Peptides against a protein of PDB entry 9GMZ. Designs and how they scored, part 61

Target 1, 343 residues: chain A of PDB entry 9GMZ
Amino acid sequence: TGFPLELLTRPATERLAYFENYTVAHPRLKEVYEILMRTIAEPAGASFIFVYGASGVGKTTLRLRVEQKLTELALPKLESDRARVPVVGIEAIAPESRYFNWKEYYTRALITLEEPLIDHKFDYGVRGISRDNFGKINVESKVVAPALRRALENALIHRHPDVFFVDEAQHFGKVASGYKLQDQLDCLKSLANMTGILHCLLGTYELLTFRNLSGQLSRRSVDIHFRRYCADSPEDVQAFKSVLLTFQQHLPLAETPNLVDHWEYFYERTLGCIGTLKDWLKRVLSDALDREATTITLKDLQKRALSVAQCQKMFKEIQEGERQLSETEADVQNLRSALGLGA

## One batch from the design tools (peptide; aimed at target 1 P27 L29 K241)

Design b2_p24_2_s2 (made by RFdiffusion4, then SolubleMPNN; its pose is not in this set)
Fold by OpenDDE base, seed 5:
Structure b2_p24_2_s2 (fold): chain B 343 residues (1-343), chain A 24 residues (1-24)
Amino acid sequence: as target 1 above (343 residues)
Amino acid sequence: SAAEEAEMEKLRALAEEFDKPLEE
């Protein structure tokens, strides 16, 4: 099935918004979605979920779709429990300094958790945290990080979300010293333990460093690898081509572009990352709509493609992450063999 | 070619599955 044909008569903004909101249910996304939803429903004593994969694999799309589903599932209960928030999701900010800004993190988390649509107003017991006339949380500059943490702990306990999402969580790791990274993990662990709220950290393969630093986190964490499609796998190539075909049908243009014929070029410039592919197609679609074009050409694609140098850098980062995971899998097999457990 | 048509038919079948909601 394709896009609604009525979109061809709609403004460019609506046509672009349709494609932005469209999600291809490709096999890797579906698999990770199912594992994540199951783990959130039955954490089995886990305090953390780590979702790691290449930049642009689609982690943000995964988060947003899970947030939507958890919200939908909670709607019948939210009518009776007006204090409950089913899910909270934030993006970790890249620190301007070498230090993660915990004050900003806690502030963003509080603002997101306390959306204006919640009728039940909670008092955080912290001076300098207020609600405006629209119910939006305002945090005064004088409020210190420990006070914001206590406010967030109280808010999380009171609102009781099924999961707390942190996207781009590799930004916790940008601290140059292993000691500072451990302190950040201990802060997150303490927040999860004090609130009883499951935390899901989504990020790049840099999250593997977090996993490896704490043998205590490994006992209370679930790991989910969001893999890219690999050109050396015929099944992955077939899936990638089918994703192109699906996107081709959902580009709200008068003439359906032939994306599948250019699959090798798409693979070269996305490395099998569907999020990178979608973002590329969004840029190209935006340009086409601005020109009132009937279709997308190879030249239009080339104008918005990542450079070869960008792709080479991204590919090196992917290869290093995939190598680290492969070594870990081999270590598990070696441990099992040494224990007399079958491989 | 018949092989290209058979490949395209498989791609279409997969694309129809990928067009479904994640929950279906």
Scores: peptide ipSAE 0.417, ipTM 0.916, DockQ to the pose 0.902
OpenDDE base, seeds 1, 2, 3, 4: peptide ipSAE 0.409, 0.396, 0.402, 0.411; ipTM 0.913, 0.909, 0.911, 0.912

Design b2_p24_2_s3 (made by RFdiffusion4, then SolubleMPNN; its pose is not in this set)
Fold by OpenDDE base, seed 5:
Structure b2_p24_2_s3 (fold): chain B 343 residues (1-343), chain A 24 residues (1-24)
Amino acid sequence: as target 1 above (343 residues)
Amino acid sequence: SAAEEEEMKKLEELAKEFDLPLEE
């Protein structure tokens, strides 16, 4: 199976949008998706889910697919409960300053929860929060972070989402000198506890610092490791090659490029991260469509590849994260053995 | 080679699975 051949007669924008919206159901994505969906359906008293993995592993794709599915499952209930939002997803912004901007976070969360399509207008009880003529939330600059927090708490309670997603959640760890990362976690924990809403934090291996800082959060959190494909595993190499084969069939070009023959080069420049691979192919496809090219060449790939220096930096960050997890897994096994539970 | 053809066939089988929705 491949892309619809009719796309070859469509505008470049439509062809690019097809590939952008296309998702490969690769084994690691499927596994993490199933665990995440099950955990959202049955939180078992968890207040947090941590999804951590390499930058570009596909965490944003995972989030968007779960948001889509939760929305689809909720549609029959939304007809009767017009106040309900099934899911809310935001991306944490990298602070321009050395500290996380809670005011911006609360504002973005409120805007996302209160989309114009919701007929049921909620009064936040906060002066300077209004809806425009299109139902879009407007937050005046004078509104302070504690007031925005109360508005968000009330909105989350009223809308009752099954989960609150925060993508790029490692940005909560960007604390100004003198602030503790613990204070950021306590703020999030308080929000989850006051609203009763399950929070899912997606991010890099920097999220492991959040896991380690709060032995109390660990008792009320579920951890999900979104692994990359490793070149030292024959099964992972086979899966990675099959992902390349799937993508080459879904590139809306007149001639199917042979990506599989270049699998080592793709692995070298993606580190087994499928999100990085997809983003690379999107850039190359865009360039090919702009030139009305019939196919993609190795030269086209090389033009849009990450530099060796970028890959070396990313690989060091991955190795450190994988090492920390391996040590933690060994510690758990040692603890189980010491308790007489067996390996 | 026959080995390359068998490898490609296995990749094609996996690629079909990866082209399916995330949910059954």
Scores: peptide ipSAE 0.307, ipTM 0.888, DockQ to the pose 0.867
OpenDDE base, seeds 1, 2, 3, 4: peptide ipSAE 0.276, 0.254, 0.025, 0.057; ipTM 0.875, 0.867, 0.652, 0.685; seeds 3, 4 fail the geometry check

Design b2_p24_2_s4 (made by RFdiffusion4, then SolubleMPNN; its pose is not in this set)
Fold by OpenDDE base, seed 5:
Structure b2_p24_2_s4 (fold): chain B 343 residues (1-343), chain A 24 residues (1-24)
Amino acid sequence: as target 1 above (343 residues)
Amino acid sequence: SAAEQAEMERLQKLAEEFDKPLEE
C-alpha cells in the first residue's frame, strides 16, 4: 500500500530510483497491456501492431513492462537457446535534420539486439561492423544504410525476438520534401516480411497517418488506442484521483503529501495523461529530496508544472487525434449498417 | 463529511488495485 519505510534512511538517488521504477497499474494501462501481450503471443498473421495515444499517456512505460514480461517468460528457454533474444526495443530519434535517419535507426537496432550479455557471437558479414573487447557492437561511419539493413535482417532472423518495439515511431513521418511517407512504411513492411518478426510501433496520434496511407498494412496490422482519462467521465475522474492517491503513497517522503485534494490542478496540467503526471511528480520529488524536504507543497508542484501554453498546445493535438478516431469509428458503424450488420 | 469519507474509501480500494502488479 506504500513505499518501504526503510527508503527514508537511504540516499536520495535510491529514493528517486524507487519512484522512477514504480508503475501504477491503472485501468487504461492494464487494458492496453493485456491486448498487446495477447497480440504478441498470437499475432494471427499480423506483421505490425500500432499503439497510438497522447504524448505522455504512458506508451514508454507500457513498452518497458512488456519487454520485462517477455524477458521473464523467455528465461527458461534462453538457458537452452543462447542465441535467442526474446524482445528488442528501440526509440526512434527525432532527426536533427528534417528527415528520418535510417542509418542511425539500423545502428541503434543492431546495438540493442546484440547486447554483450549474449555469448553467441554472430558474424553479420558486413565490413565495418565489429565487436569491441566488451562484446559491444561498433559500426564504422563508412558503413552504408543498405549494409546496416542486411546486418539487422540477419540479426533479427538469428535472434528471433517475439516482437520488435519502436517507440516514438511518429518520427518515421518526418520525411524529406519529395519523399512519401508511404516509402517509409514500405521499408518497415519489407523489414518485417523479410525477417518474419512482428513489429510494434508506439507513438502519438500522428501514427494514424501511417494507418490511413497503407490499406495493405491495415490487413496485417492490429491497432491499439491508448486513451487518456477524460474529465467528462465520472469513472475516468475516479480512476485519475485513485492514480494520484497511489502515487502519493509511493512518494518516499517522511510526510505523505495530499495530491488528491489538488486533482483538478493535476488534471489541468496533465490532460489525464499518467506518464505526464509521473514525470511531473518525479521532477518535484527530485527537488524535494535535494532540499531534504519532509513533504511536497503546492508551490513545489507549481514550480515544475507544464505551462498553460504547453497544455493548450498538447490539448489541441489530443483533440485532433481523438476526432480522427471518432470519425473512423463512425465510418465503421456506417459500413456495418450499409452491409446489413447491425450497429 | 460522510460523503467525502465514502469517496475516499472508494478511491483507496481502487488505489489498492492499481498498486498490484500489472499482470494480476
Scores: peptide ipSAE 0.439, ipTM 0.922, DockQ to the pose 0.884
OpenDDE base, seeds 1, 2, 3, 4: peptide ipSAE 0.438, 0.401, 0.430, 0.429; ipTM 0.923, 0.917, 0.920, 0.920

Design b2_p24_3 (made by RFdiffusion4)
Pose (drawn by RFdiffusion4):
Structure b2_p24_3 (pose): chain A 343 residues (1-343), chain P 24 residues (1-24)
Amino acid sequence: as target 1 above (343 residues)
Amino acid sequence: SVKTFEEEYEEYEEAEEELKEEEE
């Protein structure tokens, strides 16, 4: 398999768009996708899905692909329920203030729930907020956060989304003190419990500070780790080389450059993160198409790679996250002993 | 447009088999 040969006649813009739209279902992503879809289809009391992963591992692409896949299920379902949004997805806003702005979060979450059939919803529940009949949801600056949240709860329980996505969930950790971390997530827990809607939180390893704050949160959450490819296990190395080969075969050029020979350097400047690899390859391809190059040289790769210091910071954070998420038989034995079960 | 995961994974498995043959 490979890129369509017809693209050679087409201008560089078509090649670049093709490579941008190209995706690879590498094993780690496939497994994480399967687990996430299975868990969304049946939460069974869980009110959170944590998706931990390093920067550039593919959390956003996973969110987009699962959103698209779930939207397919909604079309047959729509014949039964005219007013139902299948999936709602938003991004956590990094606040300028010291603490996360819950009012702005509620405002944006309610705005994202705009539908053409707004007549079905009628009143949101509290005065001061309504659509301006121009397709935009208008909220009043005098409307307080408790009333806006109550309106969001009513809107969510009316629409009943399958899953609620909060991309970049590490921004929830922006707090004004050292004790507000548990409350920051308890508010979202209460919202999810009352609305009966699973809140899937995606973020980098900084989200691990939101892992196990309380036993209630521990039970109301499901952990999904989007692990990067590690050079320690040969199977992961084989998979990383294989991803490079797929990319080598699928980037549009006159002749396919050799990328497996330079797999060590790629791993050195990508740490196994597939998104970081594709961003680099797309940047190199764009640089090569400017000069109409027939192949990719090592010099081109080195020109637009990542700095050593940047990769050092990436690895430090990744090592800390993998250390915190590691699970061994020793932990299971310790828990067994402390529980008094024995063996 | 974007392919399904099953189609993309099939391409990956073909590329992995080719890479194992070359290593052998």

Design b2_p24_3_s1 (made by RFdiffusion4, then SolubleMPNN; from b2_p24_3, 13 letters changed)
Fold by OpenDDE base, seed 5:
Structure b2_p24_3_s1 (fold): chain B 343 residues (1-343), chain A 24 residues (1-24)
Amino acid sequence: as target 1 above (343 residues)
Amino acid sequence: MVKSLEEEYAEFQEALAQLQAQEA
């Protein structure tokens, strides 16, 4: 198992693109994928799924894999139902201002939902929304957020996706007071309820703030914790080393680098987050390809590593998130015990 | 052809088996 050897004769751009598109299906990714796919298939009256975990754990990779699978499963039905979109995924952008830009959110969602490849063009009934000659949506600057919301609601109803993904969803909360955060969540809840479309919010442990504020959403939400690998677990260490070995075999270089021998250094600078690891290796590979190097050295790794200060900051954020979840789990156990349900 | 998650997981299991054989 390894990269196609023919890549060694290909341009650096193709070699880098191969590695960028390569995914290691590690145990935590597979577990969360299976839970998410099952929840999408059988939401049991849920309107929201929250997927939370460390920055760089691999949430975007998870989303892309679910989008791919839902698209594959829908292909036979898409031949008969040309209006259907099986899945919609957007990334929430951190607002430049203290306020979440709903106009931008609705515009991006509409553009993503109404890709040019859809033969069945729907009229949104909103003045200032048009399609160009290529079928791409254009939204005039004069179109107001309430009109864009109605257009998105209509589009979601007509396209009937199995799920609507919002990646980096913590960006809803970063600048909002607790009240503003609730208003944003109520707006999303209203969109989900009016369309009947399941929403999946992926983000950092800052999403726990959304969970805690939405006592009403907790009854209609499913929570999925995307855990990192922990160095205090022998099984997690073995999984992390196996991820390194897999990436080592898929680096399109003439000489296979020994990444596994440096597993402690990789763990120190990734905190067990596989997305952070992949991004690091991608940067190092890019540098190696630019130099026409035959392999990757420890010095090449060190040049592109996160600083100790960055790792310490990320680790504190992870520990706080993991602590909050552990306290919640303990509260559930205490509640069960108090109810006479065995622990 | 983009590999399935199942095919990619099989590659991970092979790497795990190789690692276990090297550390044994």
Scores: peptide ipSAE 0.542, ipTM 0.938, DockQ to the pose 0.801
OpenDDE base, seeds 1, 2, 3, 4: peptide ipSAE 0.533, 0.542, 0.542, 0.537; ipTM 0.937, 0.939, 0.938, 0.937

Design b2_p24_3_s3 (made by RFdiffusion4, then SolubleMPNN; from b2_p24_3, 14 letters changed)
Fold by OpenDDE base, seed 5:
Structure b2_p24_3_s3 (fold): chain B 343 residues (1-343), chain A 24 residues (1-24)
Amino acid sequence: as target 1 above (343 residues)
Amino acid sequence: MQDSLEEEYEKLLKAKEELEKREA
């Protein structure tokens, strides 16, 4: 079954919002979701989960679906424990400056922890952090990063989330000249250790650099590779076509567009990344709704497609990430063979 | 509200079966 037909009589904003909120449960998303949910439930002494994959593979969608599920599962317990927050998720923002802004990170994390209108009485013990009449946190400009960190540690201990999500975590790698990426990892490790809260970092293949830098983190981390669909795999091609078929059924237009017939073009301009595909279709849908169009044409798709140059750049970044992982897998096999463990 | 991820996956499997029938 496709989209609710009543949407055709609704405003363009509501029709677009429907598609924005719609998630295709594609095989790779389901697989990674199941692994992530299991790891959160039973971290087995892990302090970190690394979820890495291509830009636009769907990591943000994964995070949001896990946050939704953890919230749903916690609802019965939240009635008795009003201080608890089941999950906290933030997006690491690319700093305007070349350097990661810890003050902004801590501020955003604190704001996100206090968005649930549950317990307004918790004092962070930091001067210049206040709550408005709606319980929203206000952080004065004079509050320094170490004070915000202490406030966040106290808040995380008090709220006891099952996991702390950081999306676009590759931005932690944006360090000043002379600062080591290791220092950023040590800060995160310290936060996880001090609070006892499991951290999940989602990002691009640049997160692999974090994994390789600390042999100590490797002992306390779980790695999850969120793969794209590959055109050299018949199974992956079929999965990608199935995603296209599902999206075409969920575009709130009077006439169902035939996206599947153009699967090669969609693959060429998304590189098998479903998030990139969804964003593309969202842009095209928005344009179609603005024109009150009954369907989407190939010409409409072409207007909002990524350029060949953009795709080539993205593909190069993907190939480098996939190469690094393949080398790591080969190294594991070689190590096992050298240890006399069968491959 | 969208169905659970599990329920949506079952819809995707049906879409896959439909495609296989079209390509056969």
Scores: peptide ipSAE 0.452, ipTM 0.921, DockQ to the pose 0.758
OpenDDE base, seeds 1, 2, 3, 4: peptide ipSAE 0.432, 0.442, 0.435, 0.444; ipTM 0.913, 0.919, 0.916, 0.919

Design b2_p24_3_s4 (made by RFdiffusion4, then SolubleMPNN; from b2_p24_3, 13 letters changed)
Fold by OpenDDE base, seed 4:
Structure b2_p24_3_s4 (fold): chain B 343 residues (1-343), chain A 24 residues (1-24)
Amino acid sequence: as target 1 above (343 residues)
Amino acid sequence: MVESIEEEYKKLEEARKKLLEQEA
């Protein structure tokens, strides 16, 4: 099944929006989705879930799909419990300064918790937090971070989401000189403990630094590795080709491009990351639509490809992350052997 | 209605089968 053919008669903006909103449910996404959904349903005393993987692997897509599913599952209960929010998802911002902005984090979390559709006005007990006529929360600049934290704690307790998502969570690792990364972890741990809300941090392999620093968090954390597709695995190559085949069928163009024939080039410039692939195709589609082109050519692809230098940099970051995980797996095996459990 | 991830995966598996048939 491809794109709706009616799109060919629609404006370029609508055609592009279709592709932007289209998600390919590739095997790694499905695997991680199933693990994440199971873990959210049965956290077994975990307070944190760490989802780590390469930039552009599709973590944001995963989050959005889980948020959608949790919302759908909660709908029958939301009719009776109008105060409940089934899921909260925010993106951590890279600090402009060399420190993580907790005030901004708390503000964003509060804004996300206060969806306009929630009829039940919760008084956060914090002066300078208001709602507009559309139910959108407004936080005055005078409100300090500790007050925002208390407001967020109260909101999370009252709204009782099944999970609190933080995307791009590697940005918590950006601490100013003199601050410890441990303090950031302790702050997050305290928030999770005080609210009883499961936190899911999604990010790059830089999240492994978070995992390694907190032995206490490790005891209450579930780790999920969102792997890229690897060219040395025939199964992964086949999955990657299948994704290309699916994308070529869902590009709203008059002539279906043959992306599969160029799979090696796509792999070279995406490193097996489906999000990177989608973003690339989106750029190329946008260009094609602007030219009123009937198809996408290799030349069009080359024009919007990541540079070799960009790919080399990304690949080094991936290799370092994969190495760290491989060492951890080896350590587990060594521990099991040392305990007499066998490998 | 956004298709479930399971439905989308089924479509991907069908696409995979078609690809394998073309490569064979």
Scores: peptide ipSAE 0.158, ipTM 0.765, DockQ to the pose 0.772
OpenDDE base, seeds 1, 2, 3, 5: peptide ipSAE 0.142, 0.021, 0.014, 0.106; ipTM 0.752, 0.530, 0.466, 0.725; seeds 2, 3 fail the geometry check

Design b2_p24_4 (made by RFdiffusion4)
Pose (drawn by RFdiffusion4):
Structure b2_p24_4 (pose): chain A 343 residues (1-343), chain P 24 residues (1-24)
Amino acid sequence: as target 1 above (343 residues)
Amino acid sequence: SEEEWEEAEREYEEAEEELKEQEE
């Protein structure tokens, strides 16, 4: 398999768009996708899905793919329920203030729930907020956050989304003190519990500070780790080389450059994160198409790679996250002993 | 689309088999 040979006659813009739209279902992503879809299809009391992963591992692409896939299920379902949004997805806004702005979060979440059949919703629940009949949801600055949240709860329980996505959930950790971390997530837990809607939180390893704050949160959450490829296990190395081979075969050029020979350098500057690898390859391809190069050289790869210091910071954070998420038989034995079960 | 996902999975599996054959 490979890129369509017809693209050679097409201008560089078509090649670049093709490579941008190309995706690879590497095993780690496939497994994480399967787990996430299975858990969304049946939450069973869980009010959170934590998706931990390093920067550039593919959390956003996973969210977009699962959003598209779930939207397919909604079309047959729509014949039964005219007013129902299948999936709602938003990003957590990094606040300029010391603390996360819950009012802005509620405003943006309610805005994202705009539909053409707004007549079906009628009143949101609190005065001061309504559509301006121009397709935009208008909220008043005098409307307080408790009333805006109540309106969001009513809108969510009316629309009943399958899953609620909060991309970049590490921004929830922006707090004005050292004690507000548990309350920041308890508010979202209460919102999810009352609305009966699973809130799937995606973020980098900084999200691990939101892992196990309380037993209630521990039970109301499901942990999904989007692990990067590690050079320690040969199987992961084989998979990383294989991803490079797929990319080598699928980037549009006159002849396919050799990338497996330089797999060590790629791993050195990508740490196994597939998104970081694709971004680098796309940047190199764009640089090469400017000069109409027939192949990719190592010099081209080195020109637009990542700095050593940046990769050192990436690895430090990744090591901390993997150390915190590691699970061993010793932990299971310790828990067994402390529980008094024995063996 | 679902077809594109299945195609990407198939492409990956074929590329892995080819890489194992080359290593052998």

Design b2_p24_4_s1 (made by RFdiffusion4, then SolubleMPNN; from b2_p24_4, 11 letters changed)
Fold by OpenDDE base, seed 5:
Structure b2_p24_4_s1 (fold): chain B 343 residues (1-343), chain A 24 residues (1-24)
Amino acid sequence: as target 1 above (343 residues)
Amino acid sequence: SLEEWEREEKEFEEARKQLLEEEK
């Protein structure tokens, strides 16, 4: 079944919103989702989950799906415990400066925890944090980062989410020195320990640097690799083509475009990353809707494709990340062989 | 919703089957 045909008579904004909200339950997403959900349910003493993969692989989609599921599972309990928030998710912002802005991070986290829908107002005990008439948190400029941290710790303890998500977490690593990166990790570790809340960091392969820097974090972390689809795997190619066919059926256009016939071109310009594919199709759909076009052509696709230079850069970053992981797998095999456990 | 995920999984599997039939 494709998109609801009624959308063809609806405004372009509604048609675009439909596609934006549409997701494909592709095998890699499902696998990572299942691992993540199990890990959240049974963290086994872990304080951190690291979800790493290529830019545009679909990490944000994964996060949103887990947030939805955790919210659904918590609904029966939320009726009795009105203070509880089942899940909290934020995106780390790329710092304008070379340094991560903790004040902004804490502020955004607090705002997200204290959405207006929560009936139980918590007093954070921090001067300069107020709620407006709609329950929205306002943080005055005079409030310092240590005070915001204490407020966030108290809020996390009070709301007791099953997990705290930080998307685009590689932005923590954009610190000029390895030492400052360690300090940031120690800060996150302290926040997790003080609150007892499981933290899930989603990001690019740059998150692997975090794993390597803290031997203490590695013992209390679970690692999840969100892989792209690889063209050298027939199964991965089939999955990628199936994603294209599914998106093709869900583009709210009068004439269904043939995307599958161009699968190699789509692969070339997405590197097997489904998020990159969806974003590309969204841009092309937007252009088509603006022109009141009946379908999408190859020329329309080409107009919004990433450049070859962009793809080459992204591919190098992916290859480096995949190499680092493959070395780790080889080390495990070598260790097993050396122990006489067999490969 | 869970129902939405199950629908999306079904749609993906249908797409996979369709492609396998076209490649025969």
Scores: peptide ipSAE 0.543, ipTM 0.939, DockQ to the pose 0.847
OpenDDE base, seeds 1, 2, 3, 4: peptide ipSAE 0.534, 0.525, 0.540, 0.541; ipTM 0.939, 0.937, 0.940, 0.939

Design b2_p24_4_s2 (made by RFdiffusion4, then SolubleMPNN; from b2_p24_4, 14 letters changed)
Fold by OpenDDE base, seed 5:
Structure b2_p24_4_s2 (fold): chain B 343 residues (1-343), chain A 24 residues (1-24)
Amino acid sequence: as target 1 above (343 residues)
Amino acid sequence: SLEEWLQSERDFQEAQAQLQAAEA
């Protein structure tokens, strides 16, 4: 099956929006989705879930899919409990300064929790936090980070989300000189403990540093590795080609381009990361629609591809992350063998 | 929606089957 042919008569904006909203349910995404949904349903005393993987592997797509599903599952209960929010998801912003901005984090979290669709107005007990006439939260510049934290704690307790998502969570690791990454983790741990809300941190392999820094967090955390597709695995190559073919069929163009014949080039410039692939295809589709082109050519693809230098940098970061995980897995096997539990 | 996700799973499975048939 392909895109609805009626899209060919629609505006370029609608055609692009169709492709942007289209998600390929590929094997790695489905696997991680199922593990994450199960872990959220039965956290077994965990306070944290760490989802780590390459940049552009599709972590944001995973988050949005889980948020959608948790919202859908909660709808029958939300009719009776108008105060409840089933899920909250925010993206951690890369600090402009050398340190993570907690004030901005708390503000964004509060704004997301208190969307105007919630009829039940909660008083945060903090001066300078108000709702406008549209129910949007306004935070005055004078409100300090500790007050925003208390407001967020109260809001999380009142709204009782099943999970609090933080995307791009590696940005918590951007600590100013003299600050410890441990202090950032202790702040997050304290927030999770005080609210009783499960936190899911999604990020790059830099999140492995968080795992290693706190032996106490590791005891109360679940780790989920969102793997890329590897060219040395025939199964992974076949899955990657199948993703390409699926996207090929869902590009709203008059003539279907042959993407699969160029699978090696797509792999070279995405490193098996489906998010990177989708973003590349979006850029190329946008250019094609702007030109009213009937199809996409190899030249169109080349124009929007990541440079070889960018891919080499990304690949080194991936290899280091995969190496660290492989060493950890080997250490676990060695420990199990030494304990007599068998391999 | 759930329906859109289920359709995407079917689309992927169909694409995989098409590639397997072409490479066989």
Scores: peptide ipSAE 0.605, ipTM 0.953, DockQ to the pose 0.903
OpenDDE base, seeds 1, 2, 3, 4: peptide ipSAE 0.598, 0.596, 0.604, 0.598; ipTM 0.953, 0.952, 0.954, 0.953

